# Peptides against a protein of PDB entry 1EMU: the designs that were tried, part 33

Target 1, 132 residues: chain A of PDB entry 1EMU
Amino acid sequence: PPYLKWAESLHSLLDDQDGISLFRTFLKQEGCADLLDFWFACTGFRKLEPCDSNEEKRLKLARAIYRKYILDNNGIVSRQTKPATKSFIKGCIMKQLIDPAMFDQAQTEIQATMEENTYPSFLKSDIYLEYT

## One batch from the design tools (peptide; made by RFdiffusion4, then SolubleMPNN)

Design b2_p14_1_s2 (from b2_p14_1, 7 letters changed)
Fold by OpenDDE base, seed 2:
Structure b2_p14_1_s2 (fold): chain B 132 residues (1-132), chain A 14 residues (1-14)
Amino acid sequence: as target 1 above (132 residues)
Amino acid sequence: MEEIIKEILEKLLE
């Protein structure tokens, strides 16, 4: 069943609607749902190919992601991203150089955080175990 | 995944 695949990799968990739902619920209880939300935001942002028609939308979205997750020094995403990564993103925003990959490094760092901490904890959680 | 992404992005743009 799918829940067994979830235990094999974080990728498998995040490819499954039910897996995402349970994992997000767990993260909310742990006060760190922003990790997953940011990860998905980065994925969604990267999928938006730059063109004249969506330039303003992409800039607005990039700014929103930056303000919500990177600029907030008290946020878990900010705390789990490296200063150089955050400064790079800030630079992109300030210069309005909005490359689809501008959040890639931050996403990688947040993914590593989940892999090392919250994902393993999820697999030991009542939420996951009761589902199985 | 796509549904979740859509929801998250829409909330960010509100």
Scores: peptide ipSAE 0.670, ipTM 0.953, DockQ to the pose 0.867
Fold by OpenDDE base, seed 1:
Structure b2_p14_1_s2 (fold): chain B 132 residues (1-132), chain A 14 residues (1-14)
Amino acid sequence: as target 1 above (132 residues)
Amino acid sequence: MEEIIKEILEKLLE
């Protein structure tokens, strides 16, 4: 069953809508749902192919991601990303150099945080165990 | 995954 695959890798968990729902519920209870939301925001942003018709939308979205997750010094995402990574993103925003990959390093760092902390905790949680 | 992405991006653009 899918829940066994979820325990094998975070990737398998994030590929399953039911898995995402349970994991996000768990993260919300832990006060760190922004980790997952940011991760998905980065994925979505990277998928937007640059073109003249979506330039304004991409810039607006990049700014929104930056302001919500990176600029917020009290946020869990900001606390779990390196200063150099945040500085790079700030530079991209200021220079309006919004490459699809501009959040890749931050996403990698947040993914590592989930892999090492929240994901293992989820597999030991009542939410996951009651589902199995 | 795609549905979740859509929801998150839409909220960010509000």
Scores: peptide ipSAE 0.664, ipTM 0.952, DockQ to the pose 0.945
Fold by OpenDDE base, seed 5:
Structure b2_p14_1_s2 (fold): chain B 132 residues (1-132), chain A 14 residues (1-14)
Amino acid sequence: as target 1 above (132 residues)
Amino acid sequence: MEEIIKEILEKLLE
């Protein structure tokens, strides 16, 4: 069943709508749902290939991601990303150089945080265990 | 994944 695949890899969990729902519920209870939301925001942003029709939208979205997750020093994403990574993103925003990959390093760092902490904890949680 | 991405991006653009 799918829930067994979720235990095999974080990728499998995040590829399943039911898995995402349960994991996000768990993260909300832990006060760290922004980790997952940021991860998905980065994925979505990267999928937006630069073109004339979406240039303004991409800039607006990049700024929104930056302001919500990176600039907020009290946010968990900001606390779990390296200063150099945040500085790079800030530079991209200030220069309006909005490359599809501009959040890749930050996403990698947040993914590592989930892999090392919240994902293992989720697999031990009542939410997951009661689902199985 | 695509559905949650859509929701998150839409929220960010509000």
Scores: peptide ipSAE 0.662, ipTM 0.951, DockQ to the pose 0.946
Fold by OpenDDE base, seed 3:
Structure b2_p14_1_s2 (fold): chain B 132 residues (1-132), chain A 14 residues (1-14)
Amino acid sequence: as target 1 above (132 residues)
Amino acid sequence: MEEIIKEILEKLLE
């Protein structure tokens, strides 16, 4: 069943809507749902290819991601991303250089945080174990 | 994951 695949890799978990739902619930209880939300925001942003019709929307979205997750020094995403990574993103925003990959490094760092901490904890959680 | 992505992006664009 799918829940067994979730235990094999984080990607398997994030490819499954039921898995995402349970994991997000767990993260909310832990006060760190922003990790997952940011991860998905980055994925979604990267999928928006630049074109004349969506340029302004892409800039707005990039700014929103930056302001919500990177600029907020009190946020968990900001605390779990490296200063150089945050500075790079800030630079992109200030220069209006909105490349689809501009959040890739930050996403990688947040993914590593989940891999090392919240994902293993989720697999030991009552939420996951009761589902199985 | 497309559903949650859509939701997150829409919220960010509000």
Scores: peptide ipSAE 0.660, ipTM 0.951, DockQ to the pose 0.939

Design b2_p14_1_s3 (from b2_p14_1, 8 letters changed)
Fold by OpenDDE base, seed 3:
Structure b2_p14_1_s3 (fold): chain B 132 residues (1-132), chain A 14 residues (1-14)
Amino acid sequence: as target 1 above (132 residues)
Amino acid sequence: MEKIEEEILKELLS
């Protein structure tokens, strides 16, 4: 069943709607749902192809992601991303250089955080175990 | 997943 695949890799978990739902619920209880939300925000942002009609939208979205997750020094995403990574993103925002890949490094770092901490904890959680 | 991505992006743009 799919839930067994979730235990094999975080990728499998994040590729399943039910898995995402349960994992997000778990993260909310742990006060760190922003990790997953940021991860998906980065993925969604990267999928937006740069074009004249998307320019304003992409800039607004990039700024929103930056302000919500990177600029907030008290946020978990900010605490789990390297200073150089955050500085790079800030630079992109300030220069209005909005490349689809501008959040890639930050997303990688947050993914690593989930892999090392919240994902293993989820597999030991009542939410996951009761689902199985 | 497109569904959750769309939800998150919509919230960010609201």
Scores: peptide ipSAE 0.680, ipTM 0.943, DockQ to the pose 0.850
Fold by OpenDDE base, seed 2:
Structure b2_p14_1_s3 (fold): chain B 132 residues (1-132), chain A 14 residues (1-14)
Amino acid sequence: as target 1 above (132 residues)
Amino acid sequence: MEKIEEEILKELLS
């Protein structure tokens, strides 16, 4: 069943709607849902192909992601991303150089954080175990 | 795009 695949990899968990829902619920209880939300925001952002019609939308979205997750020094995403990574993103925003991959490094770092901490904890949580 | 991605992006742009 799918829940067994969730225990095999974070990728499998995040590729399943039910898995995402349970994991997100868990993260909310832990006060760190922003990790997952940021991860999906980055994925969604990267999927937006640069073009004239998307220019303003992409810039606005990049700014929103930056302000919500990177700029907030008290936020978990900001605390779990490297200073150089955050500086790079800031630079992109300030220069309005909005490459689809501008959040890739930050996403990788947040993914690593989840892999090391929240994902293993989720697999030991009542939410997951009661689902199985 | 995944449903959750769309929801998150929509919220960010709201």
Scores: peptide ipSAE 0.689, ipTM 0.945, DockQ to the pose 0.730
Fold by OpenDDE base, seed 1:
Structure b2_p14_1_s3 (fold): chain B 132 residues (1-132), chain A 14 residues (1-14)
Amino acid sequence: as target 1 above (132 residues)
Amino acid sequence: MEKIEEEILKELLS
């Protein structure tokens, strides 16, 4: 069943709508849902191909991601990303150099945080265990 | 993935 695959890898969990729903609920209860939301924001942003019709939308979205998750020093995403990574993103925003990959390093660092902390905790949670 | 992804992006752009 799918729930067994979720325990084998975070990737399997994030590829399943039910898995995402349960994991996000767990993260909300732990006060760290921004980790997953940021991860998906980065994925969605990277999928937007640069073109004339997307220019304004991509810039607006990049700014929104930056302001919500990176600029907020009290946020969990900001606390779990390295200063050099945040500085690079800030530079991209200020220079309006909006490359599809500009959040890749930050996404990698947040993914590592989930792999090492919240994902293992989720597999031990009542939410997951009661589902199985 | 696409559903939750779109939801997050829409929220950010609202």
Scores: peptide ipSAE 0.685, ipTM 0.944, DockQ to the pose 0.945
Fold by OpenDDE base, seed 4:
Structure b2_p14_1_s3 (fold): chain B 132 residues (1-132), chain A 14 residues (1-14)
Amino acid sequence: as target 1 above (132 residues)
Amino acid sequence: MEKIEEEILKELLS
């Protein structure tokens, strides 16, 4: 069953709609759903190829990601990303140098946070265990 | 994955 694969890797969990739904619900209860939302935002952003037709959209999206997750010092994403990483992102925004990979390091750091904390906790949670 | 991703990006751009 898919739920067994979810326990084998975070990747498997995030590649399944039901898995994502349950995990996101769990994260909301823990007050840290922004970790997952940011992760997906970074993935989606990276998929947008730079071109004249989407330049403004990409800049707007980059700014939105920055303001919502990086700039907010009270947010869990900001607390779980290194100062140098946040500084780099800020620099990109200010210089309007919007490379598709500009959030890669931050995404990696947030993924590590999930791998080390929320993901293991999810597998021990009632929401997951009751589903199995 | 594309579904939740699209939802999040849409919300960010709203």
Scores: peptide ipSAE 0.685, ipTM 0.944, DockQ to the pose 0.944

Design b2_p14_1_s4 (from b2_p14_1, 8 letters changed)
Fold by OpenDDE base, seed 5:
Order: structure tokens, then C-alpha cells, then sequence
Structure b2_p14_1_s4 (fold): chain B 132 residues (1-132), chain A 14 residues (1-14)
């Protein structure tokens, strides 16, 4: 069943709508849902290939991601990303150089945080265990 | 995954 695949890898969990729902619920209870939301935001942003029709949208979205997750020093994403990574993103925003990969390093760092902490905890949680 | 991405991006752009 799908829930067994979720235990095999974080990727499998995040590829399943039911898995995402349960994991996000767990993260909300732990006060760290922004980790997952940021991860998905980065994925969505990267999928937006630069073109004339979406240039303004991409800039607006990049700024929104930056302001919500990176600039907020009290946010969990900001606390779990390295200063150099945040500085790079800030530079991209200030220079309006909006490369599809501009959040890749930050996404990698947040993914590592989930892999090392919240994902293992989720697999031990009542939410997951009661689902199985 | 695609559904949640769309929801998150929509909220960010509001």
C-alpha cells in the first residue's frame, strides 16, 4: 500500500496527495509547515520557464517567496537556511535576476532539514501510525 | 504534488 512507500523515501511521500495531506497536518501541529510549503513553492517556481508571458509573474512570485520565507528572520525556513544561501537569493531579488534555479540551494537545505528531522518524526507520529 | 503546488503558488500571488 502507498503508506509503505511513504516510509521508504520522502520523495514517495511528497508524490502522494494523501501522504502530503497527512504530513502537512503533522507539520502544522509541530509549527513547521512552512518547511513543506517552501519546498513546494520552490518546485513550482522552478517549473515556470522564463518567457515573455510569465516574466512579471515570475518576478512577483520570487519576491513573494523571498519575503515570506527568507526575509522573515523569525521563520523556520530562514532559521534552517545558511546565511550565504539567503544572501544569494537577496542578491537575485535586488538585481532582478530571476533564474529558475535561484532557490535550488535553499530548497536543498530545507529538504535536508525535513529528511533529518520532521520526516523521521512523522513516521513515528500517531497520525502516520494510526493511518497504517 | 501538482495540486498542492498550485494552491501554494496561488496564495503567494494573492
Amino acid sequence: as target 1 above (132 residues)
Amino acid sequence: MEKIIEEILKELLE
Scores: peptide ipSAE 0.687, ipTM 0.954, DockQ to the pose 0.944
Fold by OpenDDE base, seed 2:
Structure b2_p14_1_s4 (fold): chain B 132 residues (1-132), chain A 14 residues (1-14)
Amino acid sequence: as target 1 above (132 residues)
Amino acid sequence: MEKIIEEILKELLE
């Protein structure tokens, strides 16, 4: 069943609608749902191809992601991203150089955080175990 | 995944 695949990799968990739902619920209880939300935001942002018609939307979205997750020093995403990564993103925003890959490094760092901490904890959680 | 992405992006743009 799918829940067994979830235990094999975080990728498998995040490819499954039910897996995402359970994991997000768990993260909310742990006060760190922003990790997953940021990860998905980065994925969605990267999928937006740069073009004239998307320029304003992409800039607005990039700014929103930056303000919500990177600029907030008390936020878990900000705390789990490296200063150089955050400064790079800030630079992109300030210069309005909005490359689809501008959040890639931050996403990688947040993914690593989940892999090392919240994902393993989820697999030991009542939420996951009761589902199985 | 696509559904949750759209929801998150929508909230960010509100």
Scores: peptide ipSAE 0.691, ipTM 0.955, DockQ to the pose 0.866
Fold by OpenDDE base, seed 3:
Structure b2_p14_1_s4 (fold): chain B 132 residues (1-132), chain A 14 residues (1-14)
Amino acid sequence: as target 1 above (132 residues)
Amino acid sequence: MEKIIEEILKELLE
């Protein structure tokens, strides 16, 4: 069943709507749902290819991601991303250089945080175990 | 994951 695949890799968990739902619920209880939301925001942003029709939309979205997750020093995403990574993103925003990959490094760092902490904890959680 | 992505992006663009 799918829940067994969730225990094999984080990507398997994030490819499944039920898995996402349970994991997000767990993260909310732990006060760190922003980790997952940011991860998905980065994925969604990267999929928006630059073109004349969506340039302004992409800039607005990049700014929103930056303001919500990176600029907020009290946020968990900001605390779990390296200063150089945050500075790079800030630079992209200030220069309006909105490359689809501009959040890739930050996403990688947040993914590592989940891999090392919240994902293993989720697999030991009552939420996951009761589902199985 | 497309569904949740759409929701997150929509919220960010509000």
Scores: peptide ipSAE 0.684, ipTM 0.954, DockQ to the pose 0.939
Fold by OpenDDE base, seed 1:
Structure b2_p14_1_s4 (fold): chain B 132 residues (1-132), chain A 14 residues (1-14)
Amino acid sequence: as target 1 above (132 residues)
Amino acid sequence: MEKIIEEILKELLE
């Protein structure tokens, strides 16, 4: 069953809508749902192919991601990303150089945080165990 | 995954 695959890798968990729902619920209870939301925001942003018709949308989205997750010094995402990574993103925003990959390093760091902390905790949680 | 991505992006763009 899918829940066994979820325990094998975070990737398998995030490919399943039911898995995402349970994991996000768990993260909300832990006060760190922004980790997952940021990760998905970065994935979505990277998928937007640069072109004249979506330039304004991409810039607006990049700014929104930056302001909500990176600029917020009290946020869990900001606390779990390196200063150099945040500085690079700030530079991209200020220069309006919004390459699809501009959040890749931050996403990698947040993914590592989930892999090492919240994901293992989820597999030990009542939410996951009651589902199995 | 696509569903949750669209929801998150929509909220960010509001």
Scores: peptide ipSAE 0.688, ipTM 0.955, DockQ to the pose 0.944

Design b2_p14_2_s1 (from b2_p14_2, 7 letters changed)
Fold by OpenDDE base, seed 5:
Structure b2_p14_2_s1 (fold): chain B 132 residues (1-132), chain A 14 residues (1-14)
Amino acid sequence: as target 1 above (132 residues)
Amino acid sequence: MEKYIEEILEELLS
């Protein structure tokens, strides 16, 4: 069943709508759902290839991601990303140089946080175990 | 994944 694949990799969990739902519920209880939301935001942003029709949209989205997750020093994402990474993103926003990969390093760092902490904890949680 | 991505992006752009 799918829940067994969820235990094999974080990617498998995040590729399943039911998995996402359960994991996000768990993260909300832990006060760190922003980790997952940011990760998905980065993925979605990267998929938006620059073109004439989406240039303004991409800039707006990049600014929104930056303001919500990076600029907020009290946020879990900001606390789990390196200063140099946040500085780079800030620079991109200020210069309006919105490369599809501008959040890649931050996403990598947040993914590492989930891999090392929240994901293993989820697999030990009542939410996951009761589902299985 | 795609459905959740869309939800997150729509929220950010709202």
Scores: peptide ipSAE 0.697, ipTM 0.959, DockQ to the pose 0.941
Fold by OpenDDE base, seed 4:
Structure b2_p14_2_s1 (fold): chain B 132 residues (1-132), chain A 14 residues (1-14)
Amino acid sequence: as target 1 above (132 residues)
Amino acid sequence: MEKYIEEILEELLS
C-alpha cells in the first residue's frame, strides 16, 4: 500500500496526494508547514518555462516566494536556509534575474531539513501510525 | 503533487 512507500521515500510521500495531506497536517501541528509549501513552490516555479508571455508572472511569483519564505527572518524556511543562499536569492530578485533554478539551493536545504527532522518524525507520529 | 503545486502557486500569486 502507498503508506509503506511513504516510509521508504520522502519523494514517494510527496508524490501522493494523501501522503501530502497527512504530512502537511503533521507539519502544521509542528508549526513548520511552510517547509513543505516552500518546497512545492520551488518545484512549481522551476517548472515554469521562461518566455516572453510569462515573464511578468514568473517575476511576480519569485518575489512572492522570496517575500513570504526568505525575507521573513522569523519564518521556519528562513531559519533553515543558509545566509549565502538567501543572499543569492535576494540578488536575483533585485537584479530581476529569475532563472528557473534560482531557488534550487534553498529547496535542497529545506528538503534536507525535512529529510533529517520532520519526515522521520512524521513516520513516528500518531497521524501516520494510525493511518497504517 | 501537481494539484498541490498549483494551489500553492495560485495562493502566492493572489
Scores: peptide ipSAE 0.693, ipTM 0.959, DockQ to the pose 0.901
Fold by OpenDDE base, seed 1:
Structure b2_p14_2_s1 (fold): chain B 132 residues (1-132), chain A 14 residues (1-14)
Amino acid sequence: as target 1 above (132 residues)
Amino acid sequence: MEKYIEEILEELLS
């Protein structure tokens, strides 16, 4: 069953709608839902290949991601990303250099945070165990 | 994954 695959890798969990729903519910209870939302925002952003028709949309989205997750020093994403990573993103926004990979390092750092902390905790949570 | 990505992006762009 899918729930067994969720325990084998975070990737398997995040590739399943039911897994995402349960994991996000758990993260919200822990005050860490922004980790997952940011991760998906980065994935979605990277899929938007640069072209004339979506340049404005990509810039708007990049700014939104930056303002919501990076600029907020009190946010968990900001606290779990390195200063150099955040400064790089800020630089991209200020210079309007919106490369599809501009959030990759931040996404990697947030993924590592989930792998190390929230994902293992989720597998021990009542939410997951009751589902199994 | 795709559905959740779409929801997140729509929220950010709203």
Scores: peptide ipSAE 0.700, ipTM 0.959, DockQ to the pose 0.943
Fold by OpenDDE base, seed 3:
Structure b2_p14_2_s1 (fold): chain B 132 residues (1-132), chain A 14 residues (1-14)
Amino acid sequence: as target 1 above (132 residues)
Amino acid sequence: MEKYIEEILEELLS
């Protein structure tokens, strides 16, 4: 069953809608759902390829991601991303250089945070174990 | 994950 694959890799968990739902519920209880939301925001942003009709939308979205997760120094995403990474993103926003990959490094760092802590904890949680 | 991505993006663009 899918829940067994979830225990094998974080990517397997994030590829499954039920897995996402359970993991997000767990993260909310831990006060760190923003980690997952940011990760998905980055994925969604990267999928929006540049074109004339997308330019304003992509810029708006990039700014929203930046303001919500990077600029907020009290947020968990900001605390778990390196200063150089945040500075790079800020630079892209200020210069309006909105490359599809501009959040890749931040996403990688947040993924590492989840891999090291919240994902293993989820697999030991009552939420996951009761589901199995 | 596509459904969740769409929800996140829509919220950010609201």
Scores: peptide ipSAE 0.698, ipTM 0.959, DockQ to the pose 0.943

Design b2_p14_2_s2 (from b2_p14_2, 7 letters changed)
Fold by OpenDDE base, seed 1:
Structure b2_p14_2_s2 (fold): chain B 132 residues (1-132), chain A 14 residues (1-14)
Amino acid sequence: as target 1 above (132 residues)
Amino acid sequence: MEEYIEEILEELLS
C-alpha cells in the first residue's frame, strides 16, 4: 500500500496526494507547514520555463515566494535557510534576474530540514500511524 | 503533486 512507500522515502510521500494531505496536517500542528508549501512553490516555479508570454508571471511569482518565505526573518523557511542563500535570492529579485533555478539551493536546504526532522517525526505521529 | 503545486501557486499569485 502507498503508506508503506511513504515510509521508504520523502519523495514517495510528496508524490501522493493523500500523503501530502496527511503530512501537511502534521506540519501545521507543528507550526512548520511553510516548509512544505515553500518546497512545492519552488518546484512549481522551476517548471515555468522562461518565455515572452510568462515573464511577468514568473517575476510576480518569484517576488511572492521571496516576500512570503525569505524576507520574513521570523518565518521557519528563513530560519532554515543560510544567509548566503537568502542573499542570492534577494539579489535575483532586485536585479530581476529570474532564472528557473534561483530557488534551488533554498529548496535543497528546506528539503534537508524536512528529511532530518519533520519527516521522521511524521512517521512516528498519530496521524500517520492511525492511517496505517 | 501537481494538484498541490497548482494550489500553492494560485495562492501566491492571488
Scores: peptide ipSAE 0.678, ipTM 0.954, DockQ to the pose 0.942
Fold by OpenDDE base, seed 3:
Structure b2_p14_2_s2 (fold): chain B 132 residues (1-132), chain A 14 residues (1-14)
Amino acid sequence: as target 1 above (132 residues)
Amino acid sequence: MEEYIEEILEELLS
């Protein structure tokens, strides 16, 4: 069953809508749901290929991601991303250079954070174990 | 994951 694959890799968990739902519930209880939301925001942003009709939308979205997760120094995403990474993103926003990959490094760092702590904890949680 | 992505993006663009 899918839940067994979830225990094998975070990627498998995030590819499954049920897995996402359970993991997000767990993260909310831990006060760190923003990690997952940011990760998906980055994925969604990257999928929006640049074109004339997308330019305004992509810029708006990039700014929203930046303001919500990067600019907020009290947020968990900001605390778990490196200063150089945040500075790079800020630079892209200020210069309006909105490359689809501009959040890739930040996403990688947040993914590492989840891999090191919240994902293993989830697999030991009552939420996951009761589901199995 | 596509459904959740769409939800997140829509919220950010609201």
Scores: peptide ipSAE 0.677, ipTM 0.953, DockQ to the pose 0.943
Fold by OpenDDE base, seed 5:
Structure b2_p14_2_s2 (fold): chain B 132 residues (1-132), chain A 14 residues (1-14)
Amino acid sequence: as target 1 above (132 residues)
Amino acid sequence: MEEYIEEILEELLS
């Protein structure tokens, strides 16, 4: 069943709508759902290839991601990303140089946080175990 | 994944 694949990799968990739902519920209880939301935001942003029709949209989205997750020093994402990474993103926003990969390093760092902490904890949680 | 991505992006752009 799918829940067994979820235990094999974080990617498998995040590729399943039921898995996402359960994991996000768990993260909300832990006060760190922003980790997952940011990760998905980065993925979605990267998929938006620059073109004439989406340039303004991409800039708006990049600014929104930056303001919500990176600029907020009290946020879990900001606390789990390196200063140099956040500085780079800030620079991109200020210069309006919105490369599809501008959040890649931050996403990598947040993914590592989930891999090392929240994902293993989820697999030990009542939410996951009761589902299995 | 795609469905959740869409939801997150819509929230950010709202």
Scores: peptide ipSAE 0.676, ipTM 0.953, DockQ to the pose 0.939
Fold by OpenDDE base, seed 4:
Structure b2_p14_2_s2 (fold): chain B 132 residues (1-132), chain A 14 residues (1-14)
Amino acid sequence: as target 1 above (132 residues)
Amino acid sequence: MEEYIEEILEELLS
């Protein structure tokens, strides 16, 4: 069943709507749902192919991601991303150089945070265990 | 995943 796959791979968990729902619920209880939201935001952003027709949209989205998750020093995402990474993103925003991969490093760092902390905790949580 | 992505992006752009 899917829940077994979730325990074997974070990717498997994040590729499953039910898995996402349960994991996000858990993260909200832990006060760190932004980790997941940011991760998905980065994925979505990267999928947007740069072109003339969506340039404004991409810039707006990049700025929104930056403002919500990176600029907020009190946020969990900001706390779990390295200063150099945040500085790079800021630079991209300021220069309006919004490469699809501009959030990749930050996403990697946040993914590592989840892999090392919240994901294992989720697998030990009542939410997950009761689901199984 | 795609559904959740779209939801997040929509919220960010709203």
Scores: peptide ipSAE 0.680, ipTM 0.954, DockQ to the pose 0.860

